# Designs tried in a protein design run: peptides against a protein of PDB entry 3C2G. Part 127

Target 1, 209 residues: chain A of PDB entry 3C2G
Amino acid sequence: IRTFDLLGLLLHDSDAIDGFVRSDGVGAITTVVQYPNNDLIRAGCKLLLQVSDAKALAKTPLENILPFLLRLIEIHPDDEVIYSGTGFLSNVVAHKQHVKDIAIRSNAIFLLHTIISKYPRLDELTDAPKRNRVCEIICNCLRTLNNFLMMWIPTPNGETKTAGPNEKQQVCKFIEIDILKKLMSCLSCEGMDTPGLLELRSTILRSFI

## One batch from the design tools (peptide; made by RFdiffusion4, then SolubleMPNN)

Design b2_p25_1_s4 (from b2_p25_1, 18 letters changed)
Fold by OpenDDE base, seed 2:
Structure b2_p25_1_s4 (fold): chain B 209 residues (1-209), chain A 25 residues (1-25)
Amino acid sequence: as target 1 above (209 residues)
Amino acid sequence: MEKIRQEQLKKEDEELKKLLEELLK
């Protein structure tokens, strides 16, 4: 725990983060969070989030890391773990087709839907810290979904990857009224990635309309 | 280019809002 906090303090610039990632820091964290210690898991996932936008991750094999993280998020009820894990997922899939494919094969789409579905509407949350954290989690899930959906939108060059039938079915769950209401509620939250959520709206429209 | 994109996104957002409003009735 304290070690991860100390590491997080040292990883304050992009070069340090890249150095950590190149030294298999993500693998090291993943190994440590396999121990059944909730505090350690929370701290490790937080550190993963901190390094999740590192350029060095493009060269890091995520085939073993992503399935593990997704399973961890699936079984762990801790909002901090879910926040960090979904944030990590959102960042690592961005602009990385191979990482998107790993995540999708690891049932990420269904998991994201499950995560969004388990949380109440933001207007039902009276505690501001809890409301903000839930909003951030939902935004992380939706941003990840956007990254997946963008793969299946026709480009001007006529090349489109087609979603498999299973992926299409799982994606269709995100147009459920409850999910759409939660998307709308996130847009009303302060400090959210409004441009990213608006892009998701456009992506949803182009994907389903 | 960016202004045109923002205008398009705004239109799509308005269309999506209308659709959502219809689905929520």
Scores: peptide ipSAE 0.019, ipTM 0.438, DockQ to the pose 0.047
Fold by OpenDDE base, seed 1:
Structure b2_p25_1_s4 (fold): chain B 209 residues (1-209), chain A 25 residues (1-25)
Amino acid sequence: as target 1 above (209 residues)
Amino acid sequence: MEKIRQEQLKKEDEELKKLLEELLK
């Protein structure tokens, strides 16, 4: 726990973050968070989020790390763990086809739907800190979904990957009225990734209309 | 039973269309 907090305080620049990642820092964190300690899991996932946009991750094997993190989020329904884990996922899949494929094979689409579905409507949350955290989690999930959907949109000038039958069935759940209402609620929240949510809106329209 | 299910599905489709129209505003 203390070590992760100290590391988080030292990782302020891109070079330090890249150095940590090149030294298998992500693998080290995932090893430590395997212990059944909630404080340790929270601290480790927070540190993963802090390094999730590192350039060095493009050269880091994620075949074991990503399935583990997805399982961790599934079995530890802590808002701080889910926030950090979905934030990590959304950042690592960005612009990386091979990482998207690992995530999808690891049941990420279903997990994202499960996460969004379990939270109440934002209007039902009276506590502002809780409401904001839930909104951030939903935004992380939806940003990740956008990155998946974009792979399957036909482009006039390129080979588009076709979704398999299973992936198509999983993605169809995101056009449920409840999910779309949560997207709209997030668009109304101040300080959210509004450009990313607007992109998802466009992607949904192109995918399902 | 099947007719009722089809009517419910049509209602859900219309609700979805309205929501998508709202997203386009």
Scores: peptide ipSAE 0.018, ipTM 0.398, DockQ to the pose 0.021
Fold by OpenDDE base, seed 5:
Structure b2_p25_1_s4 (fold): chain B 209 residues (1-209), chain A 25 residues (1-25)
Amino acid sequence: as target 1 above (209 residues)
Amino acid sequence: MEKIRQEQLKKEDEELKKLLEELLK
């Protein structure tokens, strides 16, 4: 716990973060969070989020790390773990096709659906800190979904990757009535109209129309 | 360029809202 907090204080610039990642810092964190200690898991996931945009991650094998994190998010009913984990996921899949493929093979699309399904509509949350955290989690999930959907949209040159039948089926879950109600809740929530959500809306429109 | 993109995204957002509203009927 204390070690991760101290590391978080030291990792304040891009060079330090890249140095930590090149030294297998992500692997070290994932090893520590395998212990059944909720405080360690929270601190470790928070540190993962802090380094999740590191350039050095492009050279880091995530085949073992990412499935583990996805499983951790799946089994822990902890908003702080889910926030940090979905934040990490959304950052590491950005602009990295191989990482997107690992995430999809690890059932990430279904997990995103499950996470969104677990939370009530934002308008039903009266506690502002809880509402804000749930909003951030949903935004992380939607940003990740956007990154996946963009793979299957034709580029200006007409090139596109085709989604497999399983991926299509998993994506279709996002147009189920309960999920659509959550999306409408986000669309009606003040402060939700981030550039990322606008990009997602465009991507969903191009994917479903 | 950015201003044109923002207007396009706004238009697509309104179209998506209509689609979502139709799917929720």
Scores: peptide ipSAE 0.015, ipTM 0.420, DockQ to the pose 0.051
Fold by OpenDDE base, seed 4:
Structure b2_p25_1_s4 (fold): chain B 209 residues (1-209), chain A 25 residues (1-25)
Amino acid sequence: as target 1 above (209 residues)
Amino acid sequence: MEKIRQEQLKKEDEELKKLLEELLK
């Protein structure tokens, strides 16, 4: 725990983060978070989030890391773990087709739906810190979903991947009324990634209308 | 049973349509 906290304090610049990632820091974290210690898991996932936008991740194999993280998020009810993990996922899939493919194969779409679905409506949350954290989680999930959906949107000048039948079915769950309501609720929240949510809105419209 | 389910599905579809229309605004 303390080590991760200290390490996190040292990773303040992009070069340090890239150095950590190049040194298999992500693999090291994933090894450590396998221990059944919730505080350690929280700290490790937070550190993963901190390095999740590192340029060096483009050279890091994620085939073993992503499935593990997704499973961790799936089984861990902790909002902090879910926040960090979904944030990591959102960042690592961004602009990386191969990472998107790994995530999708690892049942990420379904997991994201499950995560969004399990949380109450934001208007039902009276505790502001909790509400904000839940909103952040939902936004992370939705941003990740946007990254997936973007692969299947016909572009005038690009090869569009066709979603497989299973993927299509999984994605169709995100046009459920409850999910759309949560999207809209997040759009109404102050301090959220409104641009990202608006992009998702556009992506949904292009995908399903 | 089936008729009630179909009516419910129709309502859900109408609600979904309304939400999509709101997203278009």
Scores: peptide ipSAE 0.018, ipTM 0.391, DockQ to the pose 0.022

Design b2_p25_2_s1 (from b2_p25_2, 13 letters changed)
Fold by OpenDDE base, seed 2:
Structure b2_p25_2_s1 (fold): chain B 209 residues (1-209), chain A 25 residues (1-25)
Amino acid sequence: as target 1 above (209 residues)
Amino acid sequence: MKRLSEEEAQQLLQENQQKYNELLE
């Protein structure tokens, strides 16, 4: 735990973060979080989030790391772990087709739905820190989903990948009214990028029209 | 859970777009 905190303090510089990632820092974290210690898992996932936008990740094989993280998020009830993990996922899949493919093959779309579904409506959460954290988790999930959906949206140049039948089936879960209502609830959260979320909502809705 | 119909989705999209435009004004 203290080691991760120390690393977090040292990793404020982008070059340092890249250096850490190039030295298999992500692999090291994933090795450590395999131990059944909740505090360690929380700290490790937080550190993963901190390095999740590193340029060096583009060269890091995530074939083993990402499925492990997804499984960890699936089985761990801790909001901090879920927040960090979904944040990591959202960042690592952004603009990286290979990583998106790994995530999708690892049932990420369904997992995102599961995560969103387990949380109550934001208006039912009276504790502001809890509400905000849940909102962030939902936003991470939806952003990740949007990154997947963008692969299947026709581009002006006519090049569009088609989602497979399994992916389509998984995506269809997000047209549930409760999911869209939760997205709407996120729009009212303090500190959220409301325009960005509205755009995301539009993208999601357009994917089904 | 009930899924949105195409019409419902279109309505929500329209409302969303309206809200988006209002935010940009």
Scores: peptide ipSAE 0.020, ipTM 0.516, DockQ to the pose 0.072
Fold by OpenDDE base, seed 1:
Structure b2_p25_2_s1 (fold): chain B 209 residues (1-209), chain A 25 residues (1-25)
Amino acid sequence: as target 1 above (209 residues)
Amino acid sequence: MKRLSEEEAQQLLQENQQKYNELLE
């Protein structure tokens, strides 16, 4: 725990973060968080989030790391772990086709739907910190989904992949009214990127048109 | 950052529901 806190303080610049990542720092964290200690898991996932935008991640093999993280998020009912984990996921899949493929093969689409479905409506949360954290989690999930959907939506200048039947079925769940309501509820949260959320909505709907 | 009003959010929800229904037909 103290070690992760120290690392978080030391990794304040991009070069230090890249150095940590190049030294298999992500793998080291994932090894440590395998121990059944909630504080350790929380601290480790937070550190993962902190390094999730590192340039060096493009050269880091994530074939074993991503499936592990996805499983951890699935089985560990902690908002801070889920926040950090979904944040990490959303950042690492961004603009990286190979990483998207790993995540999708690891059932990420289903997991994202499960996470969103388990949280209550934001208007039912009276505690502002809790409400904001839940909103951030939902946004992380939707941002990740958007990164997947962009692969399958025809663009004038881009190569479009075809989603498999299983992926299409899983994506279809995100246009259900309950999911769409949760997306819309995020638009009312302070500090949220409203234009970004509207774009996500549009992307989700366009994936079926 | 611009926040949507509750009314605007409700309108968008209705539009989503309509589009969803159209996709199911």
Scores: peptide ipSAE 0.022, ipTM 0.481, DockQ to the pose 0.099
Fold by OpenDDE base, seed 4:
Structure b2_p25_2_s1 (fold): chain B 209 residues (1-209), chain A 25 residues (1-25)
Amino acid sequence: as target 1 above (209 residues)
Amino acid sequence: MKRLSEEEAQQLLQENQQKYNELLE
């Protein structure tokens, strides 16, 4: 725990983060979080989130890391782990087709739906810190979903991939009214990027037209 | 859980887009 905290304190510089990633830091974290220690898992996932936007990740194989992380998020009820994990996921899939494919193959779409579905409506959460954290998690999930959906949205000038039937079916779960309501409920959260969320909602809806 | 119909989705999209545009104005 202390080690991860120390690393987190040192990894404020982009070059340092890249250095850590290049030295297989992500793999190291993944190894450490396999131990059944919740505090360690939290710290490790937080560190993953901190390095999730590193340029060096583009050269890091994620074939083993992503499935592991997804499983970790699936089995761990801890909001902090879920927050960090979904944040990591959303960042690493951004603009990286290969990573998106790995995540999708690892049942990420379904997992995202599961995560969103398990949380109560934000208006039912009276504790502000909890509400904010849940909102962030939902946003991470939706942002990740958006990154997936963007692959299948027809662009006027681009070749679009067609979603497989399974993926399409999984995506269809996100047009459930309760999911869309949860998305919209995030608009009421303090500090949220309201325009961004509206855009995301639009993207989701466009995927089904 | 009720899925939106295509028509409902289109309507919501329009509403959402309108709101989005209003925020940009």
Scores: peptide ipSAE 0.018, ipTM 0.473, DockQ to the pose 0.095; fails the geometry check
Fold by OpenDDE base, seed 5:
Structure b2_p25_2_s1 (fold): chain B 209 residues (1-209), chain A 25 residues (1-25)
Amino acid sequence: as target 1 above (209 residues)
Amino acid sequence: MKRLSEEEAQQLLQENQQKYNELLE
């Protein structure tokens, strides 16, 4: 635990982060978080989030890492683990078609729906720190989903991938009224990027019209 | 959980777009 905290404190420099990633740091973290220690898992996932935007990560094979992380998020009820994990996911899929494909094949869309569904509406949360954390988790999920949906939007300059029938069915779950109401509740969070959330919501809704 | 109809989804999209525009003004 202290080691991950120390690494987190030392990894403020982009070159240091890249060095860590090039040295299979992500693989090392994923090995460590396999042990049934909640504090270790939390610290490891936080460190993953910290290195999730590293340039060197583009050269790191994620075929074994992503499915493991997705499973970890699925089975852990810890908000900090879910926050870090969904944050990692949203960052690594950004602008990386190959990584998006790995995530989708690993049932990421369904997992995102599951995560959003398990939390109450934000207006039902009276504790501000808890409400803010839940809002951030939902935003991470929506950002990730938006990155997936963008692959299937026709663009003038390229071959548009079509979502398979299973993916379409999974995406359709996001137009459930309870999900949409939950997204709307995020708009009332203090300090939230309200325009960004509205844009994400619009993208989701447009995918079904 | 109930899935929205296409009509309901379109209405929500319009409302969302209106709110988005209001925030950008």
Scores: peptide ipSAE 0.018, ipTM 0.467, DockQ to the pose 0.070

Design b2_p25_2_s4 (from b2_p25_2, 13 letters changed)
Fold by OpenDDE base, seed 5:
Structure b2_p25_2_s4 (fold): chain B 209 residues (1-209), chain A 25 residues (1-25)
Amino acid sequence: as target 1 above (209 residues)
Amino acid sequence: MKRLSKEEAEEELERNEKIFLELLE
């Protein structure tokens, strides 16, 4: 725990972060968070979030790291772990097709649906810190989902893959009535990524139906 | 990040519900 805190202090600039990542720092963190210690897991996931936008990650194999993190988020009902994990996920999949593929194969779409489904409506949360954290988690999920959807949307300047039937089905789960009501209830909440939410909805309706 | 008013959010919800129901027909 103290080691992760110290590392977090040292990772104050892009060069330090890249150096840490090049030295297999992400792998080291993922090894440590395998121990059943909640504080350690929280600290490790937070550190992962801190390095999640490093340029050096482009050269880091994530085939083992991402499935592990996704499983950790799945089994650990901790808002801080989920926040850090979804934040990490959203950053590492951005602009990286191969990383998106790894995440999708690791059931990330379904997991994100599960995460959103398990949280109460934001407008029903009276505790501001809790509401803000849940809002951030949902925003991370939305950003990740929108990044996934980009793979299958025809663009003038890019090759588009066809979504498989399973992926299409999982994507369409986000426009089902219960999840839709929950997501739409967030539109008036402070801090909500409303453009991201509207983008998700619009993309699904236009391209996946 | 942009936030919709409560009214705008309800209108958007209604529009989405309508679209969803139309897709189920």
Scores: peptide ipSAE 0.024, ipTM 0.429, DockQ to the pose 0.073; fails the geometry check
Fold by OpenDDE base, seed 4:
Structure b2_p25_2_s4 (fold): chain B 209 residues (1-209), chain A 25 residues (1-25)
Amino acid sequence: as target 1 above (209 residues)
Amino acid sequence: MKRLSKEEAEEELERNEKIFLELLE
């Protein structure tokens, strides 16, 4: 635990982070967080988040890492783990088709829906730290989902990937009335990524046109 | 874009619903 914390303190610049990633630091973390220690898992996931935007990740195979992380997020009720994990996910899938595919095959879309669904409405959370953390989690989920859906948006040249039936079904869960109401209610909440949510809405709509 | 009021969010939801219904026809 302390090792991860100390390591995190040393990773302040892009070069150091890239060096860590190139040395299979992500793999090392994922190995460690497999132990059933909540504090260790929290620390490890936080460290993953810290390196999640590293340039060196483009060369890091994530085929084994992402499914594991997604499962970890799925089974762990810890907001800090979910925050870090969804943050990691959102960063690593950004502009990386291959990584998106891995995540989607691992039922990431459904997982994101599950995460959003399990939390109460933001306006029902009176504890500011809790509300802020939940808000961040939801934002991470929305950003990730948006990145996924962008794959199926027609490009200017008329080319588009088609979502499989399973993926389409998973996406359809986000247009259910209950989830839409919940998401739209977030638009009035302080701290919510309103532009991001509206962007997601737009992307969803475009996905069905 | 800035944060919406509750009323504005509800209106936006209604607009979204309308659009989706139209897409299903």
Scores: peptide ipSAE 0.023, ipTM 0.438, DockQ to the pose 0.098
Fold by OpenDDE base, seed 3:
Order: sequence, then structure tokens, then C-alpha cells
Structure b2_p25_2_s4 (fold): chain B 209 residues (1-209), chain A 25 residues (1-25)
Amino acid sequence: as target 1 above (209 residues)
Amino acid sequence: MKRLSKEEAEEELERNEKIFLELLE
């Protein structure tokens, strides 16, 4: 815990973050958070989030890291862990096909659905800090999902990757009426990334039409 | 984009529900 706090204090600029990542800092964090300490897990995931947009991550193998993180998010009903983890996921999959593939193979799409499904509707949350955190989590999930779906959108030249049947089935969970109602109800919620949600909607439609 | 009002969100929900129902048929 103290080590992560110290590291967090040292990582204030992009160069320092890149240096940390190049030194396998992400791997080091994931090793440490394997200990059954919730505070350590929170701190580690937060640190992961802080380095999640580092350019050096493009050169970092995530084959062992992402599945671990996804499992961690799955088993920890902790908003801070989920926030940090989904934030990390959202950032690392952005514009990186290989990373998207790793995440998808690791059941990320289903996990995103599970996360969203477990939280109450935002309009039912009266506690502003809680609502805001849940909103951020949902936004992270939606952004991540959008990034996945974009892989299967036809390019101008007519070429496109096709989603596998399992992926399609997982995506279909997001177009179920119950989940759709939940997501669309967020459009009017304060703090919600409405543009992101609408973008996801558009991407889903383009994926299935 | 600006956040939608409650009414706008409800309209958007209805539109989306219709579209997705059609996709599921």
C-alpha cells in the first residue's frame, strides 16, 4: 500500500508514467494486487488507472494482465476497484486491436454487461458521490463496449472483421429491452456521458443492421 | 453534445426500443 502511494506521488507527468510502464510497472502492480488485501487492491487498481493512457502501454504485453484485472473486477464488488478497472480497460483497448482481442477473449463484453446490470438505475441513486461513481463506471463500460463494436463496423473499402457467434451473443445482451431501458434512462442523468451513450447506440445499430 | 432532458431521454428510449425490438425479430 505504501509503495503504491509513493509511486502515485512520483507519477505526475507523462514521461514518468511512460518510464514506469517501460519498467514493467503494470506487471509489478498486478503482482502486488494478487494479495488478498482490499486496500492494496484499491490502491493498485487506482495506480493502473493512472497509467492506463500511457503511450508505452502499446508496447507492453497485456495477455496476462488484462485477464487478471477482468477477474479482479468480476469478483470484487467494490466501486473503487470497478471504477479503476473499467477505466483502465477503457483506456488500454482504445485504438489497440490486439488489446481489444485479449479483452474480448477474456469475456470482457459479458463482464461489462454484468457490471451495468448489478448497479441500480442512476436516477434511483440519491447519494451524489455514489451516483457519480456509478455513472463513471457505466460510462467506462459503454466506452469500452463501443471500442469493441467499432472493430466490426465496415470500413469505407467494404472490409470488416466479423464478430464471432459468442461475441454477438454477448453484445445482444445490451440490446435486450431491460438493459436498454436502464441505459437509455441515463441520458437525462446529471453527470452521464450522453454523447458516449448515443455513440454506443449508433455503433450497436451499425453492427446489427 | 448536451445532455438530454427527461422528456428527450424518454423519446429517445422509445425510439431505441422500437429499433432494437425490430432487430431482435
Scores: peptide ipSAE 0.023, ipTM 0.488, DockQ to the pose 0.076
Fold by OpenDDE base, seed 1:
Structure b2_p25_2_s4 (fold): chain B 209 residues (1-209), chain A 25 residues (1-25)
Amino acid sequence: as target 1 above (209 residues)
Amino acid sequence: MKRLSKEEAEEELERNEKIFLELLE
């Protein structure tokens, strides 16, 4: 715990972060957070989030790291872990087709649906810090999902893949009535990524049905 | 970021449901 806090303080510039990542810092964190200590897991995931936009990640193999992180989020229903984990995921998949593929193969779409489904409506949360954190988590999920969907949408200037039957089915879960109502209820909440939410639903309806 | 009111969000949901139903026909 103390070590991660110290590392977080030291990693204040892009060069230091890149150096940490090049030294397999992400792998080191994932090794440490395998211990069943909630404080350690929180600290480790927070540090992962801090380095998640590093340029050096483009050269870092994530084949073992991403599945582990996704499993960690699945089995540790802690808001701080989920926040950090989904934040990490959203950053590392951005503009990286290979990383998106790893995440999708690791059941990321279903996991994101599970996360959103388990949280209450934002307008029902009276505690502002809790509401804000949940909002951020949902925004991370939306950003990640939109990044996945763009792989399967024909664009004039981009290569597109065809979504497999399983992926299509998982994507379509986000337009089922219960989840749709939950998502749409977020549109009035402060801090919500409204454009991202609108993009998600529109894309699913137009391209995946 | 454009935010919707609760009413606007409900209207948008209704519009979305309508589009969904139309796509299923």
Scores: peptide ipSAE 0.030, ipTM 0.511, DockQ to the pose 0.097; fails the geometry check

Design b2_p25_3_s1 (from b2_p25_3, 17 letters changed)
Fold by OpenDDE base, seed 2:
Structure b2_p25_3_s1 (fold): chain B 209 residues (1-209), chain A 25 residues (1-25)
Amino acid sequence: as target 1 above (209 residues)
Amino acid sequence: SEEEEELKELEEIEARRKALKAAAA
């Protein structure tokens, strides 16, 4: 725990972060968080989030890392872990088709649906810090989902991947009434990514029904 | 509220989707 905190303090500049990532720092963190220590897992995931936008990640194989992280998020009902994990996911899939494919094959779409579905409505959360954290988690999920959907939107160049039947089914779950009600409850949150929510809705309705 | 109207619209969309699925089946 102290080690991750120290690392976090050292990783304030982009060069240090890139150096850490190039040295398989992400793999090292994922190894450490396999131990059943909640504080360690929290600290490790937070560190993952901190390095998730590093340029060096473009050259880092994520085939073993992403499935592990997704499982970690699935198993650990910890807001801080989920926040950090979804934040990491949202950053690493951005503009990276290969990484999106890995995440999708690892059932990321369904997982994100599960995450959103399990949280209470934001309007029911009276604790401001909790509400804000949940809002951030949902925003991370939305950003990730929108990034996934971009894979299947026809580009002007006519090259588009087709969503498989399973992926299409999973995507369509985000327009079911229960999850829509949940997402709509988020609109009142000051920190909500309303454009992202609208984009998700619009994309699903136009391209996936 | 604007939110209630949007929810109502979403419910209508879902109803239409269910109807389309039922018609395809």
Scores: peptide ipSAE 0.019, ipTM 0.411, DockQ to the pose 0.017
Fold by OpenDDE base, seed 4:
Structure b2_p25_3_s1 (fold): chain B 209 residues (1-209), chain A 25 residues (1-25)
Amino acid sequence: as target 1 above (209 residues)
Amino acid sequence: SEEEEELKELEEIEARRKALKAAAA
């Protein structure tokens, strides 16, 4: 735990972060967070988030990392872990088709739905720090989802990947009434990525129905 | 569709929120 905290303090510079990533730092973190220690998992995921926008990640194989992280998020109901994990996910999938594919194959769409669905309505959260954290998590999910959907949006150039039937079904779950109620509750949150929410819904309605 | 109506409602809510924020500033 202390080591990760120390690393987090040291990795404030982009070059240092890139150096860490080039040295398989992400793999090292994922190895460490395999131990069933909540504090260690939190610290590790936080560190992952801190390095998640590193340029060096473009050269880092994530095939073994992402499935593990996704599973970790799935089984660990800790807001900090989920925040860090979804933040990591949102950053690493950005503009990287191969990473999106890995995440999607690892059932990320369903996971994101599950995450959103498991949280209470934001308007029911009276604790501001909790509400804000949940809001951030949902924003991470939305960003990730929108990034995923971009793969299947018809481009003017005609080169569009087609979503598989399972993916399409999973995507369409985000316009169902239950999750809609949850997402509507997010609109009241000051920190909510409302444009992202609207984008998600619009994209689903236009391209996936 | 019901989903389209819901989207429209969401857009209206967002527009209203923006308007309220602008009025409060």
Scores: peptide ipSAE 0.011, ipTM 0.374, DockQ to the pose 0.024
Fold by OpenDDE base, seed 5:
Structure b2_p25_3_s1 (fold): chain B 209 residues (1-209), chain A 25 residues (1-25)
Amino acid sequence: as target 1 above (209 residues)
Amino acid sequence: SEEEEELKELEEIEARRKALKAAAA
């Protein structure tokens, strides 16, 4: 536990972070968080989040790491782990087509839907810290999903990929009434990524129906 | 409220989506 905390403190600049990532630091963290220790898992996922915007990640193979993380955030009950994991996911898929592909093949779109769906309406959460954390998780999910959708947005020049039927179906789940009610409950939260929500809605309606 | 109006709009969109999907099938 102390080790991850120390590493987090030391990784304060981009060069140090890149050095850590180039030294397979992400792989090392993912190895450690496989142990059934919740404190270790939380600390490790937090560290993943801290290094998730590293330039060196563009050259890091994530074929084994990302599916593992997705499985972790699928089943882990701790909101802090979910927050860190979804934050990591949102950052690593940004501007990286190959990483998006790995995530999508690993059922990330559906997973994001599941994560949002498992939380109560934000307007029902009276505990501010809990509400804020859930809001942040949802924002991470929205950012990730919008990043996925970018690859399928029709362009006038025709240089766009077409979503497969399964992906299209999974995307369309985000405009179903139940999930919409959940997402609408977030509008009252000050920390909500309202532009991201609107972008998601608009993109789905324009390009996926 | 703005939220209620938005929810209503979303419900209408969902209904329309379902109708279009059913018609295309």
Scores: peptide ipSAE 0.019, ipTM 0.423, DockQ to the pose 0.018; fails the geometry check
Fold by OpenDDE base, seed 3:
Structure b2_p25_3_s1 (fold): chain B 209 residues (1-209), chain A 25 residues (1-25)
Amino acid sequence: as target 1 above (209 residues)
Amino acid sequence: SEEEEELKELEEIEARRKALKAAAA
């Protein structure tokens, strides 16, 4: 626990963050969070989030890291773990086709659906800190999903990768009535990524139906 | 509300999709 806290203190400088990532810091974190300690898992995931936008991460193999992180998010009901994990995911998949593919193969689309589905409607959350955290998680999910969908959007001048049948099925789950109602209930919440939500729905309706 | 109208449109689109799938089967 203290080790991650210390690392967090050291990683305020972008060069230090890049140095940490180049030294397989992400792999080190994922090794440590394999231990069944909730505090370590929280701290480790938070540290992952902190380094998730590092330039050096673009050169880091994530084949073993992403599946592990996705599994952590899947099995831990902890909002802080989910927040950090989805935040990491959203950042690392941005503009990186290879990373998107790893995440998708690791059932990330379905996981994101599960995450959104497990939370109550935001308008039912009376505790502001909890509501805000859940809102942030949903925003992370939306950002990640939109990043995935970009791979399959037809471009006028290029061969667009087609989503496989399984991916299409998983994407289409986000236009089911129950999840739509939940997502629509989020629009009135302060801090919601409304443009991202609208983009997700529009893209699914136009390109996946 | 604008949100309710959008939800209604989405419900209609989903209904159409289900109907098209049923007709193709």
Scores: peptide ipSAE 0.017, ipTM 0.406, DockQ to the pose 0.016

